# Ledger of designs, part 57: peptides against a protein of PDB entry 6B4J

Target 1, 315 residues: chain A of PDB entry 6B4J
Amino acid sequence: DITMQWYQQLQDASMQCVLTFEGLTNSKDSQAKKIKMDLQKAATIPVSQISTIAGSKLKEIFDKIHSLLSGKPVQSGGRSVSVTLNPQGLDFVQYKLAEKFVKQGEEEVASHHEAAFPIAVVASGIWELHPRVGDLILAHLHKKCPYSVPFYPTFKEGMALEDYQRMLGYQVKDSKVEQQDNFLKRMSGMIRLYAAIIQLRWPYGNRQEIHPHGLNHGWRWLAQILNMEPLSDVTATLLFDFLEVCGNALMKQYQVQFWKMLILIKEDYFPRIEAITSSGQMGSFIRLKQFLEKCLQHKDIPVPKGFLTSSFWRS

## One batch from the design tools (peptide; aimed at target 1 D268)

Design b1_p24_3_s4 (made by RFdiffusion4, then SolubleMPNN; from b1_p24_3, 11 letters changed)
Fold by OpenDDE base, seed 1:
Structure b1_p24_3_s4 (fold): chain B 315 residues (1-315), chain A 24 residues (1-24)
Amino acid sequence: as target 1 above (315 residues)
Amino acid sequence: MLPEPTEEQREQVAKQNAALDATN
């Protein structure tokens, strides 16, 4: 399976990255610990500062992240920080930066769907300049949300239920599994972030180049989801999240082919979702149904709320 | 028409749904 091979390659690359900076992370030296913390803050704080407030502020954040990844010193916590402070500094920063982007999907986008766009445009622009960060974003995303690949992790014989739940992306703490609503909220945030990344380009980059992970991956994701047996509540939720965020972009890119796909969802895939949907799970199904019926009726998919306009970049 | 899922896919989804139901 090509999809599973790709998943495994990204996970292997991520694991190799962790091994590469193990000396920095496991060091007992006080200076190394200080450097690690400074680098971690320098990588993650700018991402947490991403907001919908102003395009100029977003550019400053981007420039700071890019400078850090380029080996230039940046100001963080009142100190000058550079990846050159440790031989493993760059690998560590790339990993932590990628992890933080995915975490913003999991937390910020999950709570505020509009936050997907400013986070995604920075992530896309950084990915264009730093491909390794992009691969690590995918690795973190795929590990936290296997539905972003998409694949369904196998419950192997002899596996503990908690370990299987973790493989699916559930948080398990003190032998208590995360509630389904919280799980779906986090998965939704990550899918929405992904759907935004694949369609957005940093406006100050070389937009003549091909997107490093563009809408073709969105089309692939959609096709793969539709070829899988639907999961109760999960499929309807994530399919809605994906189409709400990138449906307009997919419509513009794939035109007639996209509309054929939407008809196929309504006519062939909806009955399969409905057949596995309990009365308590009808909310996600109804929401998806209403969205697609509206889109098919109007022959249009609205631009998602929070999409970055020209006015945003002039602010 | 979408292709029908394989029996393996159906079984995997059934296991996943059962596991999810056990978490609620």
Scores: peptide ipSAE 0.167, ipTM 0.787, DockQ to the pose 0.750
OpenDDE base, seeds 2, 3, 4, 5: peptide ipSAE 0.026, 0.098, 0.165, 0.049; ipTM 0.593, 0.768, 0.783, 0.700; seed 2 fails the geometry check

Design b1_p24_4 (made by RFdiffusion4)
Pose (drawn by RFdiffusion4):
Structure b1_p24_4 (pose): chain A 315 residues (1-315), chain P 24 residues (1-24)
Amino acid sequence: as target 1 above (315 residues)
Amino acid sequence: TEEELEEAEEEFEEMNEELEEEEE
């Protein structure tokens, strides 16, 4: 409940932001759409540019967003634009910027697991400078993936199925329901991004402040889901690609206490899945063991493939 | 097995309380 109450605090807090700019979106004038068009454009593209080439150019995207959010003018395609044009624009850009980070994790990181880090550092940095943006990220990230909270949505009695699948985060239309394969990745990329944000810190600017969403939330996440019964395919998958990304940082921080958590899922939580999962979906549960059988004996959890090296920063 | 699980849940709860105290 402490979590479910905190879960609601962010959700209805985001709905307050959906209404604070109400009128900027619900506007049909010509100029009214041009403004709504140029802001969302110059605010959600720099996030899409976030690449793995170098941290040198990764700073441009960070500064371009800091200037845009802090109110300074920003060079866009054609003429420069700024938030000072409209008082509702700030509380609007912060909304669309937050969704893009989760969205970039939704599409890109789900397919390319290594791009989770160059995106997370910019997000973990912007979260420091502007905490309001972070709560909005925790808002979108949580609804699109309630498994990141983590809370498994229970079945409410007397309701149709298509109503329930939407609560699980499946993308569904009038007649189309998102397959399970093209769904499981959308969740992987989301928590792989979440597992990266909590362990990374923006290096530049020399800040003595603390990480806004500390690695502590990585411990509670593993603990909060390992105390409850696992879902068949979702848990064994999400439980793996979270440890592969943040298992190295947690091993260093909570040295022995983290190892105890691992030798638990080895002999206490693995059986909790072998029966729950049918023979047609053991694919996820198998990767989870192949991941631990090594890590437990190697006494080490490999650094996540795609970690930003020193070469990436200087270069 | 059930006793080991209860001990593990207690250790988790203690860790969660320590973390909440450190954050305050």

Design b1_p24_4_s1 (made by RFdiffusion4, then SolubleMPNN; from b1_p24_4, 14 letters changed)
Fold by OpenDDE base, seed 2:
Structure b1_p24_4_s1 (fold): chain B 315 residues (1-315), chain A 24 residues (1-24)
Amino acid sequence: as target 1 above (315 residues)
Amino acid sequence: REERIKKFKEEIEKQLEKLDEEEK
């Protein structure tokens, strides 16, 4: 499977990245530890400061992240920090930055869906300038949310149940598996972030360049999902999340083909979801149903709430 | 209806194949 090979290559590259900065992360030297902490803060704090408040502030955050990745000194925690402070500094920062973007999907977007857009536009813009950060974003995202690939991890003979649960994206702590509602909330956040990334471009970049991971990947994601057996609650939840965030963009890009896809979802795939939906899972099912019916009836998919407007960028 | 669905699935598969070729 080409998709699984690509996924494995991303994971291998991510693992190799970790190995490249292991000297920095495992150092017992006090100076190296200080550098590590300063670099980690410099990489992650700007991402945590991303908000829907003002476009000017978002630009400042972007410029700070880009400066850091470009080897320029940046102010962090009252200190001048640069990736040049350690030979492994750039690899470490790229990894931690990518990890933090995905973590914002998992946490911030999961709680505040509108946060997907400002996070995604920064991530997309940084990816355009720093492709390795983009690959690491995908590696982190797909590892935490295999449904973003999409694939469904399979139980292998001899596998521990906990390891299988982790492969499915569940958090397992002290032999306790995460509750289904919390799991779906985190997966929703990551899917929404992904759906935002593939459609958004940094407005101050070179718009003539091709999006590094654009809507073609969204089309592929939908096609692959439709060729997979639905999972109880998961498929209905994530398909809704994906279509709510990027359905308007896909409609504009693929036009008649998109509508054919949406009809196929409603007429063929949706009954298959219904067949596996229990009475306790009707919430996600009904939400998807209502969304599909409304979109087909109106022949339109609404622009998602929180989509960045021209007024946002003027603020 | 079933034939339309089948033809559309085939079209989607062909588009996926093209996307896979473009990524090579």
Scores: peptide ipSAE 0.021, ipTM 0.621, DockQ to the pose 0.407
OpenDDE base, seeds 1, 3, 4, 5: peptide ipSAE 0.023, 0.019, 0.024, 0.020; ipTM 0.565, 0.604, 0.578, 0.622; seeds 1, 4 fail the geometry check

Design b1_p24_4_s2 (made by RFdiffusion4, then SolubleMPNN; from b1_p24_4, 13 letters changed)
Fold by OpenDDE base, seed 3:
Structure b1_p24_4_s2 (fold): chain B 315 residues (1-315), chain A 24 residues (1-24)
Amino acid sequence: as target 1 above (315 residues)
Amino acid sequence: SEERWKEFKEFLKEMEKKLEEEEA
């Protein structure tokens, strides 16, 4: 399976990256520890500062991240920080930056859906200039949300139940599994972020270049999800999240083929979701059904709330 | 029906083929 090979290649690349900067992370030297902490802050703080407030502020954040990745010194925590302070600095920063983008999906976007767009446009722009960061974003995303690949992890003989639950994307702390609502909330945030990334381009880049991970990957994701048997609550939730965020963009790109797909989802896939959905889990399915039926009725998918407009970039 | 499901699967395969053609 080409998809599983792609998944494994990304995970292998991520693991190799971790091994590359292990010297920096495991160092007992006080100076190395200081450098590590400074680099970690420099990589992650700008991402946490991303907001919907002003396009000018977003540009400043982008420029800071790009400068750091380009080997230029940046100010962080009142100090001048550069990836050149350690031979493993660039690999470490790329990894931590990518990790932070995905964390913003599972935390910030999970709580505030509209936050997906400013985070995604920065991530897309950085990915265009720094492809390795993009690959690491995918690796982190796939690890935390296997449904973003998509695939459903299988229980293997001899596997601990907790390990299986972690593979499914659940957080397990002190032998307690995350509540289903919190799990779905985090998965939703990550899928929404991904759906935003694949459709957005940084407006100050070279727009003539092809998107490094564009809408074609969204179309692939849909095809693969629909080719799988639905998982109770999860499939309905994530399909809704994905279509709400990037459905308008997919409609514009694929036109007649997109609408044909929606009709097939309604007619052939919904009965399968309904058949595996209990009365207590019907809420997610109802939301998806109502959304899709409304779109078919109006022959339109609305622009998602929080989509960045020209006025945002002039602010 | 099983027949409708087969048709749906065929459509998905066509979607995948078109993606491969666009990437090639």
Scores: peptide ipSAE 0.303, ipTM 0.857, DockQ to the pose 0.588
OpenDDE base, seeds 1, 2, 4, 5: peptide ipSAE 0.299, 0.303, 0.217, 0.284; ipTM 0.855, 0.863, 0.820, 0.849; seed 1 fails the geometry check

Design b1_p24_4_s3 (made by RFdiffusion4, then SolubleMPNN; from b1_p24_4, 13 letters changed)
Fold by OpenDDE base, seed 1:
Structure b1_p24_4_s3 (fold): chain B 315 residues (1-315), chain A 24 residues (1-24)
Amino acid sequence: as target 1 above (315 residues)
Amino acid sequence: SKKRLEEFRKFIEEMLKKLEEEEK
């Protein structure tokens, strides 16, 4: 399977990255530990500061992240921090930055869906300038949310149940598996972030260049999802999340073909989802149904709440 | 129905084909 090979390559690259900075992470030297912590903070704090408040502030955050990745010193925690402080600094920062973007998906976006857009536009812009960060974002995203690939991890003979649960994206702590609602919430956040990334471009970059991971990947994701057997609760939830965030953009890009797809989902794929939906899972199914019916009735997909406008960038 | 399923699969194939053309 070509998709699985691609996924494995991403994971291998991510693992290789971890190995490259293992010296920094495992060092017992006090100075190295200090550098590690400073670099980690410098990489992650700006991402946590992303908000919908003002475009000017978002630009400042972007510039800070870009400066750090470019080997320039940045101020973090009252100290000057640079990736040049350690030979493994750049790899470490790229990895931690990418990880943080995905974490914002599973935490911030999960709780506040509108947060997807400012986070995504920064991620997209950084990805354009630093392709390795983008690859690492995909690696982290797909590992935490295999449904973003998409694929369904399979239980292998001899596998521990907890390991299988982790492969499915569940958090398992102290032999307790995450509740289904929390699991779906996190998966939703990551899918929404992904759906936002593939459609957004940093407005201050070279917009004449091709998006490094654009809407064609959204179209591919939909095609692949529809070519799979639906998974109980998961498919209905994530399909809704994806279409709510990037459906408008896909409609504009694919036009007639997009609407044909929506009709097929309603007429042909819905019955398959319904057949595997229990009474306790009807909420996600009904939400998807209502969304599709509304879109088909109005022949329009609304711009998602939180979508960044020109007024945002002037603030 | 089998017919609808076939039409559905055909459309998915068309979606994927379009992607291949765009990526070339």
Scores: peptide ipSAE 0.362, ipTM 0.886, DockQ to the pose 0.592
OpenDDE base, seeds 2, 3, 4, 5: peptide ipSAE 0.342, 0.345, 0.351, 0.352; ipTM 0.876, 0.879, 0.879, 0.881; seed 2 fails the geometry check

Design b1_p24_4_s4 (made by RFdiffusion4, then SolubleMPNN; from b1_p24_4, 13 letters changed)
Fold by OpenDDE base, seed 5:
Structure b1_p24_4_s4 (fold): chain B 315 residues (1-315), chain A 24 residues (1-24)
Amino acid sequence: as target 1 above (315 residues)
Amino acid sequence: REKRLKEFKEEMKKQLEELEEQER
């Protein structure tokens, strides 16, 4: 399975990255610990500052992240910080930055869906300039949300239930599994972030270049989902999230083919979702149903709420 | 209509395979 190979390659690359900077992370040296903390803050704080408030602020954040990744000194916590402070600094920063982007999907976007767009446009722009960060974003995303690949992890004989739950993307703490609503909320946030990334380009970059992970991956994701058996509650939830965020962009890109796909979803795939939907899961099902019906009726997918406008960039 | 849907599903599958091959 090529999809699983891709997944595994990204995970292996991520693991290798962790091993590469293990010296920095495991160092008992006081200076190394300080550098690690400074680099971690420099990588993550700017991402946490991303907001829907002003395009100018977003540009400042982007420039700071790009400067850091470019080996330039940046101000963080009142200190000058550079990835050159340690030989493993760049790898560490790339990893932590990518992790933070995914965490913002998992946390911020999960709670505030509109936040997907400013986070995604920065992530996309950084990915364009720093491909390794993009690969690490995918690796983190795939690990936390296998449905972003997509694949559904399977229980293996002899596997602990908790390990299986973690593979499915659930948080398990003190032998307590995360509640389904919280799980789906986090997965939704990550899928929405991903759906935003694949359609957005940083407006101040070289737009002549091909998007490093563009809408073709959105089409791939949909194709893969449609070729899989639906998973109860998960498929209906995430399919809605994905289409709500990137459906308009896919419609514009793929036109007639997109509408054929949407009809296929409604007429062929949707009944399969219905067949596995319990009475307690009807909310996600109904939401998807209403969305599909509305889109097909109007022959339009609305621009998602929070989509960045020209006025945002002039702010 | 069912035939068209089946054909399109097969096309989507083929496109997926092609995309996966291009990513190699």
Scores: peptide ipSAE 0.076, ipTM 0.750, DockQ to the pose 0.363
OpenDDE base, seeds 1, 2, 3, 4: peptide ipSAE 0.041, 0.037, 0.037, 0.042; ipTM 0.719, 0.712, 0.736, 0.729; seed 3 fails the geometry check

Design b1_p24_5 (made by RFdiffusion4)
Pose (drawn by RFdiffusion4):
Structure b1_p24_5 (pose): chain A 315 residues (1-315), chain P 24 residues (1-24)
Amino acid sequence: as target 1 above (315 residues)
Amino acid sequence: EEEEELEENEEWLEEQVEEIEEEE
């Protein structure tokens, strides 16, 4: 409940932001759409540019967003644009910027697991300088993936199925329901991004402040889901690509206490899945063991493939 | 015996969560 109450605080807090700019979106004038068009454009593209080439140019995207959010003018395609044009623009750009980080994790990181880090550092940095943006990220991240909270949505009695699948986060239209394969990845890329944000910190600016969403939330996440019964395919998958990304940072921080959590799922939580999962979906549960059978005996959890090296920063 | 070990482990995990919350 402490989590479910905190879960609602962010959700209805985001709905307050959906209404604070109500009128900027619900506007049909010519100029009214041009403004809505140029802001969302110059605020959601720099996030799409976040590459793995170098941290040198990764700063440009960070500064371009800091200037845009802090009110300064920003060079866009054609003429420069700024938030000072409209008082509702700030509380609007912060909304669209937040969704893009999770959206970049939704599509890109799901397919390319290594791009989770160059995106997370910009987000873990922008979260420091502007905390309001972070709560909005925790807002969208939580509804599109309630498994990141983590809370498994229970079945409410007397309701149709297509109503329930939407609550699980499946993308569904009038007649189309998102397959399970093309769904499981959308959740993986989300929590792989979440598992990266909590362990990374923006290096530049020399800040003595603390990480806004500390690595502590990584411990509670593993603990909060390992105390409850696992879902068949979702848990064994998400439980793996979270440890592969943040298992190295947690091993260093909570040295022995983290190892105890691992030798639990080895002998107490693995059986909790072998029966729950049918023979047609053991694919996820198998990767989870192949991941631990090594890590437990190697006494090490490999650093996530795609970690930003020193070479990446200087270069 | 298996259920007792499971309950002890769940309690240990909840204590570890409470310790972290107190540190904050």

Design b1_p24_5_s1 (made by RFdiffusion4, then SolubleMPNN; from b1_p24_5, 12 letters changed)
Fold by OpenDDE base, seed 1:
Structure b1_p24_5_s1 (fold): chain B 315 residues (1-315), chain A 24 residues (1-24)
Amino acid sequence: as target 1 above (315 residues)
Amino acid sequence: EREKRLKENREWLQEEIKKLEEKE
């Protein structure tokens, strides 16, 4: 399976990255530990500062991240920090930055769906300038949310139940599995972030270049999902989240083909989702139903709430 | 008519998947 090979390559690259900076992470030297912490903060704090407040602030955050990745010194926690402070500094920062973007999907976007857009536009812009960060974003995203690939992890003989649950994307702490609602909330946040990334471009970049991971990947995701058996609650939830965030962009890009896909979802795939939906899972199912019916009735998909406008960039 | 449309849509989806696989 080509998709699984691609996924494995991403995971291998991510693992190789971790091995590359292992010297920095495992160092017992006090100075190395300090550098590690300073680099980690320099990489992650700017991402946590991303907000919907002003385009000018978003630009400042972007410039800071880009400067750090470019080997320039940046101010973090009242200190001058540079990836040049350690030979593995750049790899470490790229990894931690990518991890933080995905974590913002998992936490911030999960709770505040509108946050997907400012986070995604920064991630997309950084990805354009730093392709390795983009690959690491995908690696982190797909590992935490296999449904974003998409694939459904299978239980293997001899596997511990907890390990299988983790492969499915559940958090397992102290032998307690995460509640389904919390799991779906986190998965939703990550899918929404992904759906935003594939459609957004940094407005101050070279617009002549092709998007590094554009809407064609969204089209692929939909096609692949529809060719898979639905999962209870998961498929209805994530399909809704994806279409709500990037459905308008896909409609504009693929036009008639998009509507064929939407009809196929409503008429063919939706009954298959219904057949596996229990009475306790009707919430996600009903949301998807109402969304599809509304879109087909109006022959339009609304621009998602939180979409960045020209007025945002002038602020 | 509905069954025919569903069949056509499924066939179309398979063609779209094939096109995507050929580009990868």
Scores: peptide ipSAE 0.314, ipTM 0.864, DockQ to the pose 0.343
OpenDDE base, seeds 2, 3, 4, 5: peptide ipSAE 0.229, 0.282, 0.254, 0.251; ipTM 0.830, 0.855, 0.843, 0.843

Design b1_p24_5_s2 (made by RFdiffusion4, then SolubleMPNN; from b1_p24_5, 15 letters changed)
Fold by OpenDDE base, seed 1:
Structure b1_p24_5_s2 (fold): chain B 315 residues (1-315), chain A 24 residues (1-24)
Amino acid sequence: as target 1 above (315 residues)
Amino acid sequence: SRKERLEANRKELQKWIEEIRAQE
């Protein structure tokens, strides 16, 4: 399976990255520990500062991240920090930065859907300049949300239930599995972030270049989902999240082909979702139903709430 | 050209639609 090969390649690259900076992470040296902490803060704090408030602030954050990845010193926590402080510094920063982007999907976007767009445009812009960060974003995303690939992890004989639950993306703490609503909320945030990344370009970059992970991946994702048996509650939830965020962009890009796909979803795939939907899961089902019906009726998919406008970039 | 790339993408997308329908 080509999809699973791609998944595994990204995971292998991520694991190799971790091994590369293991010396930095496992060092008992006080200076190395300090450098590690400074680099971690320098990589993650700017991402946490991303907001919907002003385009100028977003540019400053982008420039800071790009400077750090370019080997330039940046100010973090009142200190000058550079990836050159340790031979493994760049790999470590790239990994932690990518991890933080995905974490913002999991946490911030999960709670505030509109936050997907400013985070995604920075992530896309950084990915364009630093492709390794993009690969690591995918690796982290795929590991936390296998539905972003998409695939459904399988239970293997002899596997502990908790380990299987973790593979499915659930958090398990103190032998207690995460509640379904919290799980879906986190998955939704990550899918929404991904759907935003594939459609957004950093406005101050070289727009002549091809998007490093563009809307063609959105089409691939939809096609793969439709080729899979629906999963109760999960499929209805994430399909809605994906289409709400990137459906307008896909419509504009693929025109008639997109509408054919949407009709296929409504007529052929949606009944399969219905067949596995319990009464307790009707909320996600109804939401998807209403969205599809509205889009098909109006022959339009609305621009998602929080989409960045020209006025945002002038602020 | 941009037009050629768009057309190539459309052909690929059409293939995927057809493949999905064939599996149903």
Scores: peptide ipSAE 0.021, ipTM 0.529, DockQ to the pose 0.124
OpenDDE base, seeds 2, 3, 4, 5: peptide ipSAE 0.059, 0.017, 0.021, 0.019; ipTM 0.658, 0.569, 0.527, 0.584; seeds 2, 4 fail the geometry check

Design b1_p24_5_s3 (made by RFdiffusion4, then SolubleMPNN; from b1_p24_5, 14 letters changed)
Fold by OpenDDE base, seed 5:
Structure b1_p24_5_s3 (fold): chain B 315 residues (1-315), chain A 24 residues (1-24)
Amino acid sequence: as target 1 above (315 residues)
Amino acid sequence: SREKRLEENRKLLQKWIEEIRKQE
């Protein structure tokens, strides 16, 4: 399976990255610890500062992240920080930065769906300039949300239930599994972030270049989902999230083909979702139903709430 | 028939999946 191979390759690359900077992370040296902390802050704080407030501020954040990744010194916590402070600094920063982007999907976007767009446009722009960060974003995303690949992890014989739950993306702490609503909320945030990334380009970059991970991956994701048996509650939830965020972009890109797919979703795939939907999961099902019906009726998918406008970039 | 249309759409989807996989 090409999809699973891709997944595994990204995971392997991520693991290899961790091994590469293990010296920095496991160092008992006081200076190394300081450098690690400074680099971690420099990588993550700018991402946490991303907001929907002003395009100018977003540009500043982007420039800071790009500068850091380019080996230039940046100010962080009142200190000058550079990836050149340690031979493993760049790998570490790329990893932590990518991780933070995914965390923002998991946390910020999960709680505030509109936040997907400013985070995604920065991530996309950074990905364009720093492909390794993009690969690591995917690796982190895939690990936390296998549905972003997409695939559904399977329970293996002899596997501990907790391990299976973690593979499915659930958080398990002290033998307590995360509540379904919280799980879906986090997964939704990550899917929404991903759906935003694949359609957005940093406006101050070289737009003549092909998007490093563009809408073709959105099409792939949909195709793959539709070729899978639906998973109860999860499929309905994430399919809605994905279509709400990138459906308009997919419609514009693929035109008639997109509508054929949407019809297929409504007429063929949706009944399969219905068949596995319990009474307690009807909310996600109904939401997807209403969305599909509205889109098909109007022959339009609305621009998602929070989509960045020209006025945003002039602010 | 509706069934025929659905089958055609499935075939089309499969084709798209295959095309995407080849590009990967």
Scores: peptide ipSAE 0.100, ipTM 0.714, DockQ to the pose 0.376
OpenDDE base, seeds 1, 2, 3, 4: peptide ipSAE 0.031, 0.068, 0.030, 0.078; ipTM 0.575, 0.627, 0.690, 0.722; seeds 2, 3 fail the geometry check

